# Ledger of designs, part 131: peptides against a protein of PDB entry 4PN1

Target 1, 261 residues: chain A of PDB entry 4PN1
Amino acid sequence: KIEMNFLNKPIVPDTTKVISNFLTHYLITEPVEHVEIEAKLGTLIDLETQNRFEFPVMNETILNPEFNLRTRFESDMTASEHKYLNEFLNQAFRDSQKPGRLPFAYKHTKQVDLFYETEDNSRDKIRVSKNQSDNQVLACVKKRRVADLFLYCPNDAFDIRISISDELPVSMPSGNQQPSLTRLKDRVGYVHQEIKIDLTKTTQNDPVYDTTERHELEVEFGNIADLRDRAQKAKDGMEAPLFRRVQLFMDNVRILRREHS

## One batch from the design tools (peptide; made by RFdiffusion4, then SolubleMPNN)

Design b1_p21_2_s2 (from b1_p21_2, 11 letters changed)
Fold by OpenDDE base, seed 1:
Structure b1_p21_2_s2 (fold): chain B 261 residues (1-261), chain A 21 residues (1-21)
Amino acid sequence: as target 1 above (261 residues)
Amino acid sequence: SEWLKENASFFEPLRELLLKS
């Protein structure tokens, strides 16, 4: 009989532990009330070279936030890469509809985001999201970025940013206020086991610059209540449920960041 | 087993074995 190891127990990867601890902090220790947790595919750019960041590691590595590495994260990809990922996810969707599999859910959404300055001149803008078809208000929030965790992935097409955000519901801006920025979002969303995968094409009209397009892929925890429950159990000494959920999330991220045309 | 499937993500060689089976 073959066993896993001399204890005959699975070993939790260090990456899973580090990410789990990071999430537990903002779910339980210093809880964010309206928390959004997402991973974006993109590129770590070295500010000195303006090229992809190079670090002396040979595999997926969580960067220590205590060190200023003079980098920026670009959460963008080419239209070709975005199209490839869309085709890949469409195939995954089709395959998941087969008997014996857990099916994907699929949704196509078009919305407009209007950004307004706050009265207190805070850095955080109010975002009003509307459906493009009927102009109905979908949400009005003030989004605050709480924390980021960066994964350098030298063997893959993309690096990863895991972000903790607070999406605070707020009142609509006064009718006399004009938006400082308008973004059109065309989003194709896939949901599997309560993990959301979104491909988003964003068009931004800048009064000074020409219209710019961005192509983004994000992976989000779709059930925050469940994740918070798992994190609480972890704080109480039962870590396995949290580790399993984080591992599932990261496996999905790993699949996506490895794909290229 | 359901247990093996549940824990395969924490042991890469086991995951590979399960995928081949």
Scores: peptide ipSAE 0.000, ipTM 0.324, DockQ to the pose 0.027
Fold by OpenDDE base, seed 5:
Structure b1_p21_2_s2 (fold): chain B 261 residues (1-261), chain A 21 residues (1-21)
Amino acid sequence: as target 1 above (261 residues)
Amino acid sequence: SEWLKENASFFEPLRELLLKS
């Protein structure tokens, strides 16, 4: 007979606990009303060297947000990497349709995001999202970045940023306002067990700067209500449901970043 | 807009991708 350990009890990884606590704070303690929680693949860049950040660790490590590491996060990848991930996810989709598996759902969306300056000249812009095909308004929000948690992943091609955002619904800008930025998003989305995995090609038309293109992969919690419920239970002393959900989320993130290791 | 026309679909639907893969 084999036991898990000398107590024969499950052990929760420290990473799971740290992330769970981070999420609980913004779900329960200081709740963000319209919270979006996503992880993006990218690169931590040292502002001094403009190279990938280096830290004396040998594995996945959550960076302490209290320390100014003088880094920026670039949520971008090459077209080749993006294509590879798309092919990988397509295969995962196919495999999940087999008997005995939980299937992926797939959705392809094309939208235009129009960004408007706020009257208060706040840093936060109003984003109007429209469907490219029929120009129907999908959303009008003011997205505020609330917090970030960075994972340095020295063994993988990508580092991870977990972001807490508040997507506050707001009224449409006045008809006389011009967008400061237009962003075209072509997104393929995969959903498995209410975890969203999105591959997005973004083309940005800036009136001042040349058109820029980015390739992004993001992993998002698709059921915030459930996550909030789990976080509340955790606050009440039952942590296991939250830990399981965070573990699932992180395992999906780990799978995706490891494909380029 | 002309910009939108120039920036056509970056991705193919899965069904098309699956056929090409």
Scores: peptide ipSAE 0.012, ipTM 0.370, DockQ to the pose 0.012
Fold by OpenDDE base, seed 3:
Structure b1_p21_2_s2 (fold): chain B 261 residues (1-261), chain A 21 residues (1-21)
Amino acid sequence: as target 1 above (261 residues)
Amino acid sequence: SEWLKENASFFEPLRELLLKS
């Protein structure tokens, strides 16, 4: 005997609409062929203060890319924060195995990424990923960043960057080429309802700089074909399926960005 | 839990912590 509102119909948050339109553009309008769509947890840094960006808003806000806000995004967190999120996701995994729930899938991968310069001297490097245990090639791609959408989250531990990338499969570099950079990646991946959540520890050896370690958390759409289908339906006037999928994605992101020790 | 130990579901530093508890 309770209604949702005075129309007794679902209402879509404006955030969902904005993100859905952003995705639709790069899925349908100007389609990226080998599209990767992910959200990273991190911090918007004010270039003037070198502190976390402060904007006169009190909640989650999508920043307009047409405005130069003089910010940078740092897609990193402390080891302590990363450990906490790992424990949190492990508990979520366990709870999802209970009767009546949809289960998580889990995968732990250790890989080495080798970066090579392209023959055309393009800014984009070729990345060869290999399994650390058997040195088998997992992927050889040229990744191009297409677009970013930033969410300022003043009430949470992290801000969010949603990125559209093109991961173009390319031929392996010639055997005589040496990698310009190598990275070791320890990745723990969780999948729930085709949304991928990855915790990644990256170790990079630099000959000039000390060994650097980065800790990242990424949330990715695991079924691009389905998402593209939903986006096409949205362009055709049926927006509900896309909105539901984007809402699911964003709710997962919102859960994660609130968690801290 | 036994499940955590069996599945090695933590990064190495967390695994070490679990095994010590």
Scores: peptide ipSAE 0.005, ipTM 0.347, DockQ to the pose 0.012
Fold by OpenDDE base, seed 4:
Structure b1_p21_2_s2 (fold): chain B 261 residues (1-261), chain A 21 residues (1-21)
Amino acid sequence: as target 1 above (261 residues)
Amino acid sequence: SEWLKENASFFEPLRELLLKS
């Protein structure tokens, strides 16, 4: 007979606990009403060196947000990396269709995002998303970044930013108002166990930016209501359901950030 | 990591790993 450990009970990694507490704060303690919770793959850049941030750790490490490390996060990746991840996810999709597996869902979307200034000249812009083919309005929101949690991953191709955002539905801008920025998004989305994985190619014509195309991968909690319920249970002393959901999310992130072309 | 390379001398196992890579 073999046991899991000397208590013969499952244990929760510290990373899972830290992230769970972070999420619980913005789900329950100071609840964000229209919360979006996503992880983006990218690179922590040291503002002084303009190279990837380096810290004296040898594995996945959550950075303490109380310390200003003078970093920025670049969510872009190379076209080759993005292509590799797409092929990887396509294979994962195919494999999940086999008997005995939980299948992926797949969706390909092409949309245009129009950004508008707010009447009060607030920092946050209004984003109108439309289908590229027929210009049907898909969404009109004001997205506010609430909090970030950064994971430094020295052994992997990418670092991770977990972001809490508030996506406030707002009224459409006036018809006479011109967008300040237009972005074309080509997105392939994979959903497995209500975890969303999106690969996005973004094209923008901005005379200010040299780069007109970005390649991003994001992982998002697809069922916020369920996550909020789990977080509430955690506050009430039942932490296991939340830990399991966060563990699933992070394992998916870990799989993806380890892949490279 | 450039930091690891620079500080490898403090950790023999790391130094050996880097030399073999």
Scores: peptide ipSAE 0.000, ipTM 0.248, DockQ to the pose 0.032

Design b1_p21_2_s3 (from b1_p21_2, 11 letters changed)
Fold by OpenDDE base, seed 4:
Structure b1_p21_2_s3 (fold): chain B 261 residues (1-261), chain A 21 residues (1-21)
Amino acid sequence: as target 1 above (261 residues)
Amino acid sequence: SEWLEKNRSFFEPLEELLKKS
């Protein structure tokens, strides 16, 4: 007979607890109304060296946000890395269609995001998203980044930024306003157990700067209501459902950040 | 937009990747 440990009870990794507490704060304690919670794969860059930052740790480590580590997060990856992840996820999709598995859902989307300055000159821009094919408006939001949590992952291809954002639905900008920024997004989305994985190729047209291309991978909680419910239960003393959901999310992130060409 | 049409080709690489996988 085998037991899990000397208590014969599940133990939760500290990483899971820290992330769960972070999420609970913005879901329950100081709730963000239109919350988006996502992890982006990328690289923590040392602002002094412009290379990937090196911390004196040997594994996945959540960085303390109270310290200014003089880093920036680059959510871009190489085309080859992005290609590899696309192939990897396509295979995962195919495998999930087999009997006995929970299937992925797949969607390919091409959209244009138009960014507008706000009338109050706030830091946050209004984003109008349109379908590229028919120019249909998909969304009009003001996205505010509320908080970030950074994970340094020295053994993996990518570091992680978990972000809490408030996506406030807003009215369309006045017809006389011109977008300050335009982004074309070619996105493939994979959804498994209500966790969304997006591969996005972004082409940005800035009137002042040259056109730039980015390759991004994002992992998002697809069911915020469920997550909020789990967080509330955690606040009430039942933490297991939240921990399980966060663990699932992070395991998916961990799988992806380990994959490289 | 004119820019959208001009830059449509920028999305072909990703589509090609999807077709090959």
Scores: peptide ipSAE 0.053, ipTM 0.587, DockQ to the pose 0.013; fails the geometry check
Fold by OpenDDE base, seed 3:
Structure b1_p21_2_s3 (fold): chain B 261 residues (1-261), chain A 21 residues (1-21)
Amino acid sequence: as target 1 above (261 residues)
Amino acid sequence: SEWLEKNRSFFEPLEELLKKS
């Protein structure tokens, strides 16, 4: 008989614990009401060199937010990388439809995001999202970035930003108000075990700047209620359910950041 | 808008791929 270790019990990686604690803070301790929790693939850029950040570590490392490392995060990738990931996820979808597997769900959406200035002249804009095909309003929200956690991944194609956001539903702007910014979003979404993986091509029409395109990949917790329940249990001394869910999330992220064309 | 209509989907249609397999 083979045992997994000398205690014959599972152990939890420190990365899982750190991320779990981070999430628990904004789910339970200082709860965000309309919380969105996502990881984006991108690159940590050194502000001094304008190249990818170099840190003296040899593997995936959560950066301490208490230290100013003089970095910025770019959540963009090349069109070719984005296309490769699309093909990769399509294959993963196909494979998951086989007997004995848990299947992916797939959805392709096209929407237009209209951004409006707020009456109080706050930094946060109101976003009205509409379905591109029929112009139906999908959402009207004010999104606030609450917190970020950065993972430096020296062995992989991408670094990771985990973000906590608050998506506050708000009233529609007045009919006479013009949008300050318009974005076209072409998105394919893959859902597996309530973890959502989105590939998004964003085309931005800015009156001041030239049209820009971005290619993003994000991984999101699809069941916040369940996650909050798990976090509460963790606060009450039962950490295993939360750790398992965070581990699943991070394993999906790790798979994706290793892929390259 | 004309600008919106000019933007084609970047993604390879999954449904089409499934039919070919």
Scores: peptide ipSAE 0.053, ipTM 0.623, DockQ to the pose 0.012
Fold by OpenDDE base, seed 1:
Structure b1_p21_2_s3 (fold): chain B 261 residues (1-261), chain A 21 residues (1-21)
Amino acid sequence: as target 1 above (261 residues)
Amino acid sequence: SEWLEKNRSFFEPLEELLKKS
């Protein structure tokens, strides 16, 4: 008989605890009503060198938000990296359809996002999302970034930003308003055990921005209600369900960030 | 717009891949 450790009980990695606490805060303690929780793959850039950030650690490390490390996060990758991840996920999808596995769900969407300025001159823009094929309105929201948690991943192709956002449904802008920005989104989404993995190619025709194309990969909690329930249980002293869910989420993130072309 | 209409999918269609398998 083999035991897990000298207590013969599962052990929770510190990373899982830290992230779980972070999520619990915005799910329960100071709850965000229309919360979105996602991890984006990207690169921590050192503002001084304009290169990838280097920190004297040897593995995945959650950066302390109390310290100004003089970094910015680029939630972008090359087209080749993005293509590689698409192929990788396609293969993962195919493999998951085999007997004995839990299958992926797959969805391909093309949408246009129209951004409008708010009347109150708020920094947050109204985003109207429409299906490219039939112009059906998919959503009209005001998205606010609430908090970020950054993971420096020296051994992997990508660093991670975990973001808490509030996606507030709002009324459609007046027909007299013109969008300040239009973005085309080509998105493929993979869902496995209610964890959503989205590859998104964004194209914008805006002379103000240097980059007209962006390639993003995001991992999102697909069942916020369940996550909130788990977080509440954690606050009540039963942490295991939350830890398990966060561990699953992070393992998927870890798989993806290790892949590179 | 012409720009919208000319937007090609970046991704290899999974449905086509599944047919080849």
Scores: peptide ipSAE 0.049, ipTM 0.598, DockQ to the pose 0.012
Fold by OpenDDE base, seed 2:
Structure b1_p21_2_s3 (fold): chain B 261 residues (1-261), chain A 21 residues (1-21)
Amino acid sequence: as target 1 above (261 residues)
Amino acid sequence: SEWLEKNRSFFEPLEELLKKS
């Protein structure tokens, strides 16, 4: 008989534990009420060289936020990379429809995001999202970035930023207020086991600068209530459910960040 | 948990940094 290890018990990687603890903090310890938790694919850029950050590690590693690494994170990719990932996910979707698999759900959304300044001159803007086809309001929120956790992935095409955000529903801005910024979003969303994978093309019109386009891939926890429940259980001493969910999330992220054309 | 307490230091400083930025 072969055993998993000398304890014959599953072992949890440190990455899973660290991320789980990070999530628990903002789910339970200092809870964000309208929490959004997502991982974005991108690049850690060295501010000095403007190239991808280089760190003397050989595998995926979570960067310690206590250290100023003089980096920025660019949550963008080329149109070609984005197209490749779209094709990859389309194939994954098709494969998941086969007998014996759990199927993806798919949604294509085109929306316009209007950003408004707050009356109190808060750094946080109000975002009004409208359906591009009929101009119906989809959401009106004030989104605040609460925390970031960065993963340096030297063996993969992309690094990862896991972000905690507070997406507070708010009332519509007054009719006299003009948007400070307008963005078009073309988003394809794939959902598998309540993990949401979004490919988003964002177009921004600047009156001074040419139209800018961004290509993003994000992975989001689709069931926050369940995740919060798991985090609470973890805090109460039963960590396995949270670890399993985080492991699933990270495995999906790992699959995606390894893909390249 | 003991582990959560041990690793709390990773995130409290981050929160402080974000508040200052």
Scores: peptide ipSAE 0.000, ipTM 0.258, DockQ to the pose 0.148

Design b1_p21_2_s4 (from b1_p21_2, 11 letters changed)
Fold by OpenDDE base, seed 1:
Structure b1_p21_2_s4 (fold): chain B 261 residues (1-261), chain A 21 residues (1-21)
Amino acid sequence: as target 1 above (261 residues)
Amino acid sequence: SEWLEKSRDYFEELEKLLLES
């Protein structure tokens, strides 16, 4: 017989607690109404060296937002890395269809995002998303970045940015208004236990620069209502449901960031 | 309760993997 420790009770990793508290703040304490919570794989870049940031730690570390480390986060990866992750997820999808497993859901979407300036010249742009094939409007939102939490992962191929965003539904721009930016998105989406994993290829035409292509992988909480409920319970003294959900989310992120070609 | 049970299963499996490696 094996026991996990001398109390034979599970212990919550400190990372889970920190992230749980971060999420609880924007779900319950200062609630974001139309909240989106996602983690992106990428690289923390040192602004001074333009190389990957080096910090004196040996494992996954949540960076303290109170300190300016003079870094930027690049949510891009190479086409080769992106392809590898796609193949990896395809295999995971196939394996999950076997008896005794919880199956993945799969969706392929191609859309066009049109960005419009607001009348008040705010930094927040209106995004109109359309289906690429028939130009049907999928969404019209004003997305605001509320908060970020960065994880430095020295032992893995990627660092992580967890972002809290507010996606406010807004009215369509006037017919006479021209978009300031147009992006084509080719997205392959996987859903497992209400956690969304998206591989996205984004093509953007810049009048000054040639066409650029970005490759991104993001992991998103697919059931915000459930997460909010768990966060509320945590505030009321029952933390286990929230911790479990955050652990599941982070384990998925950890699996993905360790994979490389 | 379900969380605790799943956590126990995870740790037990992890221990087996570590001992076999």
Scores: peptide ipSAE 0.012, ipTM 0.384, DockQ to the pose 0.028
Fold by OpenDDE base, seed 2:
Structure b1_p21_2_s4 (fold): chain B 261 residues (1-261), chain A 21 residues (1-21)
Amino acid sequence: as target 1 above (261 residues)
Amino acid sequence: SEWLEKSRDYFEELEKLLLES
């Protein structure tokens, strides 16, 4: 007979604990009403060298947000990397359809995002999302980035930004307003156990800087209500359900960032 | 932030327990 450890009880990784506390803060303590929680694959760039940041650690490390590390995060990858991840996820999708597995769901969405300035000239813009094929309005929101948590991943191709955002539904802008920016989004979405994985190609037309294209991969909690419930339980002293969900989320992120390693 | 402080407290307590072992 073997045991897990000398207590014969599950142990929670410190990464899971830190992230769980981070999420609990913005779910329960200072709750964001229309919260979106996602992790994006990207690169922590050293502002001094303009290269990937190098930190004297040997594994996945959550960076302390209280310290200015003179870095920026670029949530972009090459078209080749993006294509590879798409193929990888397609295979994972196919494999999950086999007997004995929990299946992925799949969705392909093409939309146009129109950004409008607010009347009060706030920093946050109103985003109107429309279906690219028929111009049906899908959403009208004011999205605000609330907080970020960065993970430096020296052994993997990508670093991670976990972001808390507030997506406030708002009224459509007045008919006399013109969009200040338009973006085309081609999104391939996968859902497994209520965790969303999206590959997004974003095209932005700029009259001055020409057309730019960005390739992003994001992992999102697909059931915020459940996550909030788990966070509340954690606040009340039962942490296991939250830890399990965060562990699942992070394992998916780890799989994706390791694939290019 | 409050969440960071909470995390620090947790790990400090854990470290203390380990040192007392």
Scores: peptide ipSAE 0.000, ipTM 0.305, DockQ to the pose 0.291
Fold by OpenDDE base, seed 5:
Structure b1_p21_2_s4 (fold): chain B 261 residues (1-261), chain A 21 residues (1-21)
Amino acid sequence: as target 1 above (261 residues)
Amino acid sequence: SEWLEKSRDYFEELEKLLLES
C-alpha cells in the first residue's frame, strides 16, 4: 500500500492557502458586495529596466505587497499568443465534450463599453456595456479595484494578477452625457466547472493615441455565492471546500500560463 | 495601502488559526 505522506492525508500547497486567505478577506472579513474575482495573464514589468521583472525565485511566487518592487503589470499578450491560447482552449472544449468528461460551455460575445465620468469627478468611471449587434444595454456599473495579488511565474510565459473588484450597479448616465472613452470587446468565453476563461480582443480609439488593440486572457470565479459560502466555512474552521475551489482555479490558471506558441 | 494593512492582519490571524488547528 502506498501512502501520499506519513500522515496519509492530503496537504494544501502554501500558494493555495495564501490565495484562500486573500479571498476570504474580501469575501467575508471586509466583504465586497458586488465582488468580481479574476486572474489575468500578463507580465510583471520592472520599472527600472522596462523588461520583465527578475526576482530571485525559481518558481511560482506570490509577491508580498508590503514591498515596493517598482513593478507594473501589463495585462496583454501578442496576437500570436492569444491565437494559440484560443486554439488550445478550442481543443480543450472539444475534448471535454467526450463521454465521461465535464463539458465546457462556450460563448462568443461582442460588446461595446462606454465609459462616463462621474458627477463627483471620482477616479472611477461608469461603464455602460452594450451588445454590438442590437445596442442592448448589458450592464451599467461603477467598477472599483479593491485589491491585487501578483504571482511571479519565472518558468512560464506569463505572470498572474489576481484582482478583487467591486462592480457596483449604478443608474445610466444622463442622455446628454458623452462617453469619455469607448472600448470594443470581442470576447470568447469558456466555462468549465463554473470557472470562466475569457479571451478578449479590445480595441480602443484614443483621440490622442493611435488605436490600440489589446489581447487579454482572464480566469474568473463564475460562482461567487458558492465561493463566499466556502470562504465562510473556512473562517469557521472548515477550510477544505475553499482550498479545493482555489486549487481548481489555480490549476486552470497554471495550465493556461504554461501554454505558449 | 489600507487594504494591504488589513490584509496583513487577516493573514496573520488566519496563520495563527491554521497553526493552532
Scores: peptide ipSAE 0.000, ipTM 0.294, DockQ to the pose 0.098; fails the geometry check
Fold by OpenDDE base, seed 3:
Structure b1_p21_2_s4 (fold): chain B 261 residues (1-261), chain A 21 residues (1-21)
Amino acid sequence: as target 1 above (261 residues)
Amino acid sequence: SEWLEKSRDYFEELEKLLLES
């Protein structure tokens, strides 16, 4: 007979607690109405050296937002890295279809995002998303970044930014308005246990710069209502359901950030 | 370090098991 520890009770990692508290704040304490919660893979860049940030830690570390570390986060990756991750996820998808496993769902979408200036001269632009094939309007929103939490991951290929955003549905811009920016998005989406993993290739035409491509990987909570319920329970003293869900999310992120070509 | 890597893997697995229980 074996036991987990000398108390024979589960324990929760401190990282899970910190992230859970962060999420609970924007789910319950100061609730964001149309909340989106996602993690992006990328690189923390030291503004002084323009190289990857170096901090005197040996493992995954949540950076304290109270301290200015003079960093920026770059969510872009190379085409080769992006391709590798796509192949990796394709294999994971196939393996999950086997008996006894919970299967991935898969969706490939191609859309165009049109950005419009707001009438009130707000910094936030209106984004109209359309299906590339038939120009059907998929969404019209104003997205506001509410908060970020950065994880420095010295042992992995990527660092992580967890972001809280508010996606406010808004009315379509007037027919007389021209978009200030247009982006083409090719998105491959994988869903496992209501956690969404998206590989996105973005093409943008810049009048000054040549056409640029951006490659991103994001992991998102696919069931916000459930997450909010779990967060409420946590506030009421039952933390286990929230911790388990956050752990699942972070495990998926950890798998992905370790992969490289 | 091979030692550090093995140690990390061990504790990661342990933490997962604990949360799943």
Scores: peptide ipSAE 0.014, ipTM 0.379, DockQ to the pose 0.028

